# Peptides against a protein of PDB entry 3WG5: the designs that were tried, part 216

Target 1, 218 residues: chain A of PDB entry 3WG5
Amino acid sequence: LAKNIVYVAQIKGQITSYTYDQFDRYITIAEQDNAEAIIIELDTPGGRADAMMNIVQRIQQSKIPVIIYVYPPGASAASAGTYIALGSHLIAMAPGTSIGACRPILGYSQNGSIIEAPPKITNYFIAYIKSLAQESGRNATIAEEFITKDLSLTPEEALKYGVIEVVARDINELLKKSNGMKTKIPVNGRYVTLNFTNVEVRYLAPSFKDKLISYITD
Target 2, 218 residues: chain A of PDB entry 3WG5 as posed
Amino acid sequence: LAKNIVYVAQIKGQITSYTYDQFDRYITIAEQDNAEAIIIELDTPGGRADAMMNIVQRIQQSKIPVIIYVYPPGASAASAGTYIALGSHLIAMAPGTSIGACRPILGYSQNGSIIEAPPAITNYFIAYIKSLAQESGRNATIAEEFITKDLSLTPEEALKYGVIEVVARDINELLKKSNGMKTKIPVNGRYVTLNFTNVEVRYLAPSFKDKLISYITD

## One batch from the design tools (peptide; made by RFdiffusion4, then SolubleMPNN)

Design b2_p22_7_s3 (from b2_p22_7, 12 letters changed)
Fold by OpenDDE base, seed 5:
Structure b2_p22_7_s3 (fold): chain B 218 residues (1-218), chain C 218 residues (1-218), chain A 22 residues (1-22)
Amino acid sequence: as target 1 above (218 residues)
Amino acid sequence: as target 1 above (218 residues)
Amino acid sequence: MGSSTVGEGIEPIEFGVGKVKP
């Protein structure tokens, strides 16, 4: 019997192998407790593509709905964060946040200038991001433009264009607005109708290791 | 008498000499048990051309149908993975996966920039990939464009263009959709009609060595 | 005949936010 529990956790900073471990840990906790969902408050400028792809896979393998919430105001789901969001069961954004800017790069030069990815890599990620959008019934044209035009959107624009599902100021508004929505991708092969009626919200604190690594990678 | 058994195994990560050993081991197990087929769940960003060509040969020498399944969602059969898929008896893709981006490179420079292959090598692989497509009755023009345009496709595009045979969300859907299909290349000199009626699915776990090497090569 | 190791791979691709020029 699904408990009327929703977990909330925060992931902030660059997307790395450690970020995967955070996602895996948080989702596993929520799965073990048969939570109704987990909400991940995401604020990221981007990060590693390998870690991002692993995170997307982990989300899609989740036994419970994973909601990506770009939060707080001023946060972004930039670059890798956009892919993660598009791979999730539901996307929400707070006012004053952004999503997009997904052009892959090889890295930064010693002077901090971007080293552009070759066309092969860019085309790979165009196909990948379009696939994520299509699978989730989100706007694949905009998903492509996140790369080709380095497009970034406000919450209102992202909602309007069908990139995201919810604009919410806080967790309570998110729960209220997303109650009764179907997941945009399946959970255990089925699209789940979210039930946020009379839920207990449980916040997952970062581990000591999580805090330390986040401090080092910032 | 062919047993109503289908083996399923996973191969993830870079294509290396070790990946060949994995393919060989998995196919050999399925051959020894006279399985109806083996499904290889493939997720790869690419790898070594020598290993790739050996894998293709091993697949084509298989005594049973080898089905390449780009799985799970978020996975890719990129670069070397595309060649492997095109060399197989049937290609399936899960939603949210990709195939293509097959331009050969010599490697990466110290700054992470791609070292392009000389025209002679590129032309060799154009001929090779076209041959794989033609032999399997798949779209040789698109196969060429995987190199010349560094094209990548979604499952739906790949199906539409005749690169792959099946889009399936999971193994059960794959078995259902591919039941009664003929292999795209011969098995023991004959095109085989797949019989997935009342099959037992057996999962092959990676060996301890497989897990360790995958961890090191990630 | 030295098997020219043609590497086919996606390197560690980073997704950086391009400097949003204000």
Scores: peptide ipSAE 0.036, ipTM 0.254, DockQ to the pose 0.176; fails the geometry check
Fold by OpenDDE base, seed 2:
Structure b2_p22_7_s3 (fold): chain B 218 residues (1-218), chain C 218 residues (1-218), chain A 22 residues (1-22)
Amino acid sequence: as target 1 above (218 residues)
Amino acid sequence: as target 1 above (218 residues)
Amino acid sequence: MGSSTVGEGIEPIEFGVGKVKP
């Protein structure tokens, strides 16, 4: 009996154009193998809006379900990470993770003060994040508050408020809990019921490039 | 009847050597006027460890109580901010703020991945943050978990776990709730009972330098 | 621990929407 394949990959750090390349590569591999889903273990403090928007678009264009799993304990889907999560087919969080804090900034002043985004930019991202939440049937009010109040939530709060779908300690628990759930956004125009019965889990390692970049910075 | 003076100042953004200068200036002004306390409205995502440690030392050397108030809603005492808070005479948080996420890093790789701190550095900061918590009679176990699990807490959680002393919506509520509390660390070698009866609140504005740096970055 | 190692920031979580450096 052909096992359903679930891919697992890690994305850690700032959201950049390189992070887009990682998402694209991982999703493409999983698409090529007709995986039941890919789980992205996400740990990000945030990153670039352009890269984030491209990542969201790539997820939405995926031929397979993309599950964002805020993992391990201590990880965050902060700022850009929250947008990415809200743009995905399913959000899971491990205990001790966080989501939110989405207020856009232009950067930091030399004195370390935040350079505030002008109202035009803030309002743009309010509309954008609300759209992501609405399209995924998630709490759009809380999504707005992620910006307007720079709100951050625990997994339990996020689940309670309908921001996320699953709290799970590990991949096995995630697969168990999400089995039979529908994707929160369409896959190729249709909502998919996840089938994690008799699943083979395949881990995608960082590319040689990923390792090289890590090595140069270690 | 001479009104007790409470100073309020804002520190927002990354913790740097300039942030140290702000703390030093603000505390010095309040010391010179023999203020009952200074409240620092803190909103920081973190910053430099050296600057953080210097700030903690400056707070501990203060001749007056230094209250860290994580404010406004949406603000964080993240990373270096948590250390600063734990090194202070009283911690308050507004609803919708956060504290924690203290895992030290060396920086970010070109691919946006976190460069992990070596175990030596991590262990150093575990010892350091536990010391700050213990010295202030705050939850040292949670303080350690701010690093080991990169834990982040809501105000309500932080209060419940004995990390902070006050949850308050504004300065007036903070003054009301903290009136009669003892400082969590000594002021000039003695624990001080805060007296916010008949208080005049004085706001310290950013210096011209602060404004100039902000203007250059706006 | 050399002064340089302690000088390395617990780098701020830059929350980036745009060139939002976290």
Scores: peptide ipSAE 0.034, ipTM 0.245, DockQ to the pose 0.100; fails the geometry check
Fold by OpenDDE base, seed 4:
Structure b2_p22_7_s3 (fold): chain B 218 residues (1-218), chain C 218 residues (1-218), chain A 22 residues (1-22)
Amino acid sequence: as target 1 above (218 residues)
Amino acid sequence: as target 1 above (218 residues)
Amino acid sequence: MGSSTVGEGIEPIEFGVGKVKP
């Protein structure tokens, strides 16, 4: 019986237009091979809102399930990473990771202080993040609080509050726990039941470009 | 005689993946209408290198001439904006604008200090910016100095040094001065002579999304 | 023989403008 393929790729560092290119490339490869899913090992402190929104859109347009896995321990899906996760078909977190802190900022002042986003922007992202949560059947109240309270959660808290679907130590545990779960958003208009029985895990290496840009953004 | 259409759109603020979307949208509209050109009124302090490179690529793939116009007075094509300009079919600047300051940085530290790019990255962008200048028949030495010396130029200096093609106070003067000029890079493999005789100027308004994201990035 | 354009990874040079970080 031909093994179902699950791709695994890493996306680390700041969310940028290059991060979009990474997502697009990785998802495209997995789509081309009719993979059962792609798991994106995500570790991000956040990044650009526009890139984030494009990534979310790319995930939503994916022909295969895109699982965001906050991994390894010590990683975060902070800020933009939380939005991306909430826009994905399944969220997993490793123990010792975090999610949240989604308050939009205009950037950092010359003195390194956060430039606060005006209320209009904050409210936009509140509406946006709530939409992502609602569309994915996740906790929209907590999603809002990721902004309004700049809340960060542990995997256990995020699971408890219905923000994420899986806590897993590694890819094998993730596959085991998520097997038989339905995607939280549709894939090609359908909620897909994940089948991770007898899968082949394929790791996608970063391109040379990916390595260089990640090195630059890190 | 049906008037040739020239589109004018504004792109302001940080160069991001959203800025790419703006460029793409605006250029696409102008392409669909077989416009004689699109003028992008650019005011940017810089932004992300990846978005910048994608924008440059999108400009280079344009089916119509894309004119970067650093406008209004007080505006800049700083950093990423300079690369975008150098990647375009024609560069114009209004009096009282600036171009340059292209030294790549990794970002800002928590204290707001610039995190310098490692030599490998700096050298990459030196090669890249020189390539843009060379391909467009512009001053590659000055393009390099935009990085190595973090040089900023006035419109008059930029014109003098062969970095830009036009100094113009407004769209009308730009159209007048650039009429009959050849694009500095090819459009669909051909250097196009601009025909701004008897043109209709159409302004593209930012989408609601554009306004929102620009507001967020500004 | 498709010329694999080795995508040279360019570091996101953030130039001095405030990143909107969500």
Scores: peptide ipSAE 0.031, ipTM 0.266, DockQ to the pose 0.130; fails the geometry check
Fold by OpenDDE base, seed 3:
Structure b2_p22_7_s3 (fold): chain B 218 residues (1-218), chain C 218 residues (1-218), chain A 22 residues (1-22)
Amino acid sequence: as target 1 above (218 residues)
Amino acid sequence: as target 1 above (218 residues)
Amino acid sequence: MGSSTVGEGIEPIEFGVGKVKP
């Protein structure tokens, strides 16, 4: 029986192998406690494709609902962050956040110019992002446009276009609005109806290692 | 006038943005002291393409010769490491090391399976690695085969095929063998004849930050 | 035992890397 516990953790910065470790650790803790869900407060400009794909897979393998919450105001789920969101059981955004800008790049030149990905990469990720959207019943056309048009959306637009499920100012509003929603992808092979009635919110702090990496990468 | 100083630094592990910072720092120190060269002892399984390209560019912009030395025995310049080596002024390898395996990948699946790069990525990096080889007067056919055949070479094979310039057991043998060699790419617009007669060897230690990152990423 | 996903491969694909501060 799921405990009336909701975990909340924060992931901020670039999506890397270390970000995967954070997701894995946080989800594992929440799974071990049979939490009702975990909410990941996400603020990312993007990052590595491999780490992103592994994070998506880890979310899809979760025994509990994983909610991506683009938070706080001013945060973004840019690039890799959008894929992660689209791979999750529910997406929420705070007002003043953004999602999108998913065009794959090979990197940045020293002058700050983007090294564009060859068309086959772009096409691969178009197929991938569309698959994530389709599997979650989200807008696959907009998902494609996150790449082809380098589109970024406000929370209100993303909700309107069926990319996300919730606009919420804080955790309490998120819990209130998402209560009774079905997960957009299965949890352990079943679509779960979220039950956030009388939940205990538990915050997971970054590990000492997480703090150290954040300190080093900042 | 170049000082009779040769710097030696070690770069070990995955090629990341932090690895770029290490290369930049080490080369900058050696440039500031007008060193005869810097030798980077390299042991890498590969890493990020962006970081690799930036490292190659930083090497190409160096005011002093940058020698990549695959060291110690058992080390490799795998994948991204091969590109970095091919972008350098001179490549040396210790006996029992390897170079190659340059096929670009999108990452690894959770089951350890490689997510293959789409053909356009592969073709992009074929063109790139061939360019590095051609610019340095190294074997562009073998450089291509590092990708197309996922080829790995011993030091002896790499020397034989004209991929590298020196096989050396240690720094002293490297200095001895590379003395009087011309750089394979220009230094500040000129091919430099290496002068390792009566040189002082100075070892650069990783910064505290370098040690911390190594500790965190290991 | 942290799966050091030592990405042995060249990862050619970045999504928007934040500001490398010059």
Scores: peptide ipSAE 0.029, ipTM 0.454, DockQ to the pose 0.301; fails the geometry check

Design b2_p22_7_s4 (from b2_p22_7, 11 letters changed)
Fold by OpenDDE base, seed 2:
Structure b2_p22_7_s4 (fold): chain B 218 residues (1-218), chain C 218 residues (1-218), chain A 22 residues (1-22)
Amino acid sequence: as target 1 above (218 residues)
Amino acid sequence: as target 1 above (218 residues)
Amino acid sequence: SGSSTVGAGIEPIEFGVGKVKP
């Protein structure tokens, strides 16, 4: 019986147009191989709203389940990362990670102060994040509070409040716990039951371009 | 009996040279009025290491106790903020705040990836943060792990591990709980017992310059 | 469409390692 493939890829750092390219590449590889799912190990402090929205759309258009896994311990799905997670088919968090703090800002002034987003922008993202939560059957009240209170949650809190689906220490525990779960959003118009009973885990490495950009910046 | 004055000021945003100027101004005002203490309501994602080190030095040179209060709920003393807190006379946190994530980075590449600091720099800041913890009688092991594991803690965890001294919901609770505590570092060569029995709370507003820079960037 | 930065409170801590002078 041909083993179902589960891909695992890491996305770390700010959410940018380049991060979109990473998501697109990773998901495309997994789609081409008809993988059971792809797990994205996410560690992000946030980033650009436009890139975030594009990433959410790319996930929602995925032909396979996309699992956002806030990993490793100490990682966060902060701000833009929270939106991405809420737009995904399943959210998992490792112990010691966090999710939330989604208040939009226009940027930082030269003095390092936050430039607050006007109410219109804040309200737009409140509506947007609530929509993501509602569409995925996750806690829309907490999703709103991620913005209005700049709330951050532990994995246990996020699980308890119905923001995420799984707390897992590693990929093996994630696969075990998520086996038999339904995706929180549809895949190609259908809610899919995850089957991780006989799977091969394949890690996707950063592209040469990814490595080069990382190297030039090291 | 002339009421002891406790000043309260807010510092929010990135730690920069401008943030140093804010600390210097606020502490100087409180020093001039021989305040019992100044409470800095801190909410920062981090910032520049040079500015951070200067701020720590300014706090250590203060003629009065400087209390770092991670506030409001949802705020963080992340990275540079953690160093500043560890360099202060007392650390308090509001529920729902965080402290830690102190791994130094050189910056972000154009693709949004983190440019990792070389081991020499990381080791320097490990030594530095451990020194701050040790000098203040706070948990040096956890301080190191803020860097080596990029660890973040809740207020309850930070209190439990001996990283901070107080969990408080507001200024009134902070004053009540910290009354009679000794400063964790000396003030003018002496450990001071805080006396908040008959105090007047005075809020320091941002300067016109602070407001202008905030306004221009809004 | 103003580039809204959805920044989490942890901006990438640019530890601008100022010149750690030896």
Scores: peptide ipSAE 0.028, ipTM 0.260, DockQ to the pose 0.105; fails the geometry check
Fold by OpenDDE base, seed 5:
Structure b2_p22_7_s4 (fold): chain B 218 residues (1-218), chain C 218 residues (1-218), chain A 22 residues (1-22)
Amino acid sequence: as target 1 above (218 residues)
Amino acid sequence: as target 1 above (218 residues)
Amino acid sequence: SGSSTVGAGIEPIEFGVGKVKP
């Protein structure tokens, strides 16, 4: 039986237009190979709302399941990362990671203080994050509280509250636990049951451009 | 008589957090040398709203006049660039440049179509751009129309409508025409009369990091 | 010196890059 392929790629750092390009590239490769799924190992402090929304849309347009995996331990899916996760087909988190803290900001002042978003913008993103949660059958109340209370959750809390689907220490445990799960959003209009029996894991490397941008943004 | 110094720096490309760093660096250098002014040669298609707002704030906090000069011919102060210009102490444009097209967008879809900003966001930026125009004594109606009609103006039109202060072919003509003008916004709480008699022009080079980011974003 | 992971808040809006008409 031809082994099903699961791709794994890493996305680390701020969510930008370049991060969109990374998502697009990785998902496109996995789509071309008719992979069973792609797992995106995500570690982000947040980033641009536009890039985030584009990434969510790209995930939702994917021809294959996209699994967001907050990894490794110490990583976060903060702010924009939470939206991306909530827009994905499955969310997993490693122990020692976090998700949430989604309050939109206009940016940082010169003194490093946060410039608060006006209520109109905050309310827009409350509606948006709630829609992502509702569409994926995840906890919309907690999704709202990621903004209104700037709530951050542990993997165990996120699982308990129905924000995420899996807590896993590594890719092997993730594949084991998620095997037979249905995607939380449709793939090509249908909820897909994940089949991780007899899969080959293929790791996608960052492009040279990806490495260069990471070097510049750090 | 010790020659007054005018710094000139170039900012080209998308408005990002890195663009903020460029503005901050350039203005800081000019402040440290107690320059008469800094001229920023601007060519931008737009960019991030947060970065734009931070740049505007940085300009407004400047201890010296910041002149935005849309340059060279063929350049634009599009979208975010218009806000930055409207937030500055003086706006100049070279012949063959443009300003405007300020409709906020959430981004681009995968097919390259614009994702429209929700009305709440659009209305926020209408209020914001109008405030910049009003505070600087520039045409607030046209500023609004940069969004509502996605209006773009030539230098001659922008001058005629009271959006900008100077049309100049080069730095020498800019200095000549702007000599004796008052800043359109305060410097340290006071409107400053520009004195470009017997000035030395000093050009600031982009940092290595600036060059690298430009290479990546192109 | 704890790298204050300043949670980069969701930056709300991009302004469209006007397509430079060729």
Scores: peptide ipSAE 0.039, ipTM 0.550, DockQ to the pose 0.403; fails the geometry check
Fold by OpenDDE base, seed 1:
Structure b2_p22_7_s4 (fold): chain B 218 residues (1-218), chain C 218 residues (1-218), chain A 22 residues (1-22)
Amino acid sequence: as target 1 above (218 residues)
Amino acid sequence: as target 1 above (218 residues)
Amino acid sequence: SGSSTVGAGIEPIEFGVGKVKP
């Protein structure tokens, strides 16, 4: 019986236009091979709102399920990472990871202080994050509180509050637990039931460009 | 008689966090050498608002006059570049350059279409750009129109409307024309009269990191 | 061939990581 393919790729660091290119490349490869899904192992402190919105749009346009997996232990889907997760087909977290802290800022001053976003911008992203939560059938109240209270959650709390779908220690446990789950958003207009009963896991490596960019930004 | 030093550096491309680092490095070098001024030859299509605001703040905190020079012919101070210019101690433009087109956007969609900024964000940047113009004694009405009408100006128009201070073909003409001008914003709380009567011009080269980043973003 | 300088819009918003204090 031909094995269903599941792709796994790592995205680490700040969300930028280069991160969009990584998402686009990884999803495109998985689409071309008609994968059952792609799992993105995400570890991000946040980043750019524009890149984040483009990434969310790219995920929503995917021909295959995109699973955001906050991994490994110690990783976070902070700020922009939370938006990306909430825009995806399924969210998983490893024990010892975090999600939330979504308050928008204009940037950092020279002294490293935060330049606060005006209320008008904050309100825009409140509406946006609530929309992502509502569209995915996730907790919109908590999504708002990720901004208004700068809330951060553990995997257990996020699961309890209906922000995420899976807590898993590794890819094998993730595949096992997510088998038979429906995507939280449509794939090509349809909610997909994930089938991970007979899967081959294929790991995607970062491109040379990806490695070079990470080397410069770290 | 010890020559006054004027530093000249080139900043080309999109305004990003790396562009902030370039501005910071260049200004810091010029400050350390107690330069009479630094001239930044700017050619930018725009970029990030956060980086732009940080750059403006860095310029405003400079211990020496920072002159933005839209150069060479064909260059632009578009979008974020206009804000940076309006936040500087003096603006010069070469013939055949442009300034303006400051309408904020959230980014580009996958199809290359602009994601429009909500009115609330647009209004924030209207207030911000007007503040920069007012603080520098430049045309606040035109500054607003850079957003509301997506206005772009020639050097001659920008000079005529009181947006910029100098039209110059090269560094030598810029030094000649700006000699005896007062900075449009204070340096360490004081308006400085520029003295370019006996100056040594020192060119700063991009760092290896700057070159690497430009190579990746181009 | 008019180089359509697509005025790169000011992309305003960063989502800052709360500085985890070291």
Scores: peptide ipSAE 0.037, ipTM 0.316, DockQ to the pose 0.446; fails the geometry check
Fold by OpenDDE base, seed 4:
Structure b2_p22_7_s4 (fold): chain B 218 residues (1-218), chain C 218 residues (1-218), chain A 22 residues (1-22)
Amino acid sequence: as target 1 above (218 residues)
Amino acid sequence: as target 1 above (218 residues)
Amino acid sequence: SGSSTVGAGIEPIEFGVGKVKP
């Protein structure tokens, strides 16, 4: 019996226009193979708002479920990573990871201080992040507080508050726990029940370009 | 008699965090040598808002006049370039160049369409660009229209409307025409009268890093 | 191949990478 394929890929570092290319490439490969899902192991301190919004859109347009997995222990889905996660079909976190801290900034001053975003920008992203939470049936109040209080959560807290769906130590535990879960947003207009009972896990490697860009941006 | 030094440097391409480093390096060199001014030959289609704001701040904090020169013919100070110019001590343009088109965007959709910035963001940048124009004694109404009408101007129009100070074909003509002009914003809290009567022009080359980054971002 | 000068719109907002100082 042909095993359902689950792809696993890693995205690490700042969210940039190149990160969009990585998401697009990984999801496209998984779509072409009619995978049951793709799991993105995410570790990001944040990044650009435009890239983030494009990534969210790309995930929402995916023909297959996209699972964001904050991994390994010590990783974060910080800032832009939180938005991406909230825009995905399922969020998982490993123990010892974090999610949140979504306050938009204009940048860093010469002295390393944050240049605060004006209220208009902050309010835009409050509305945006709340929309993502609401559309996915996740906690919109906490989503707002990711900005207004610069809140960060542990996996256990995020699960408790209904921000995420799974806490898992590794891919095997993730597949086990998420088996039979419905996607939190639709795939091609329908909520999909994940079937991880008989899966082949395939790891996608970064392209040469992906590696080069990650090296330059780090 | 020790000639007054005028530095000339080139910044070409997208405005990024690396462009800030270029501005910082060039201005710092000119400051260290107590130059009469630095002229930045600018050719940009635009870029990041954060980098733009940091560049403006770096220019405003300069110990010497920073002249933005849209050069050569065919060059533009588009989008972010317009903000940078409006934040500078003097704006010059060569014939056949352009300035304007400052509407903020969130990015490009998969189909290449522009993702429009929400009104809140647009309004922020309207206020910001108008502030730059007002502080420099330049046309704030036209500055607003760079956003609201996505307006672009020729050098002749920009001069006529009081957006820029000089139209010049080359560095020699720029120095001649700008001689005796006051800076449009203060240097160390004072408006400075430019003295280009007896100057030595020194060209600054891009660093190896500058060249590499420009190559990667093009 | 004509580098279509895609007018790089001002991309406004960075989300501050909290430099987790090591």
Scores: peptide ipSAE 0.038, ipTM 0.503, DockQ to the pose 0.348; fails the geometry check

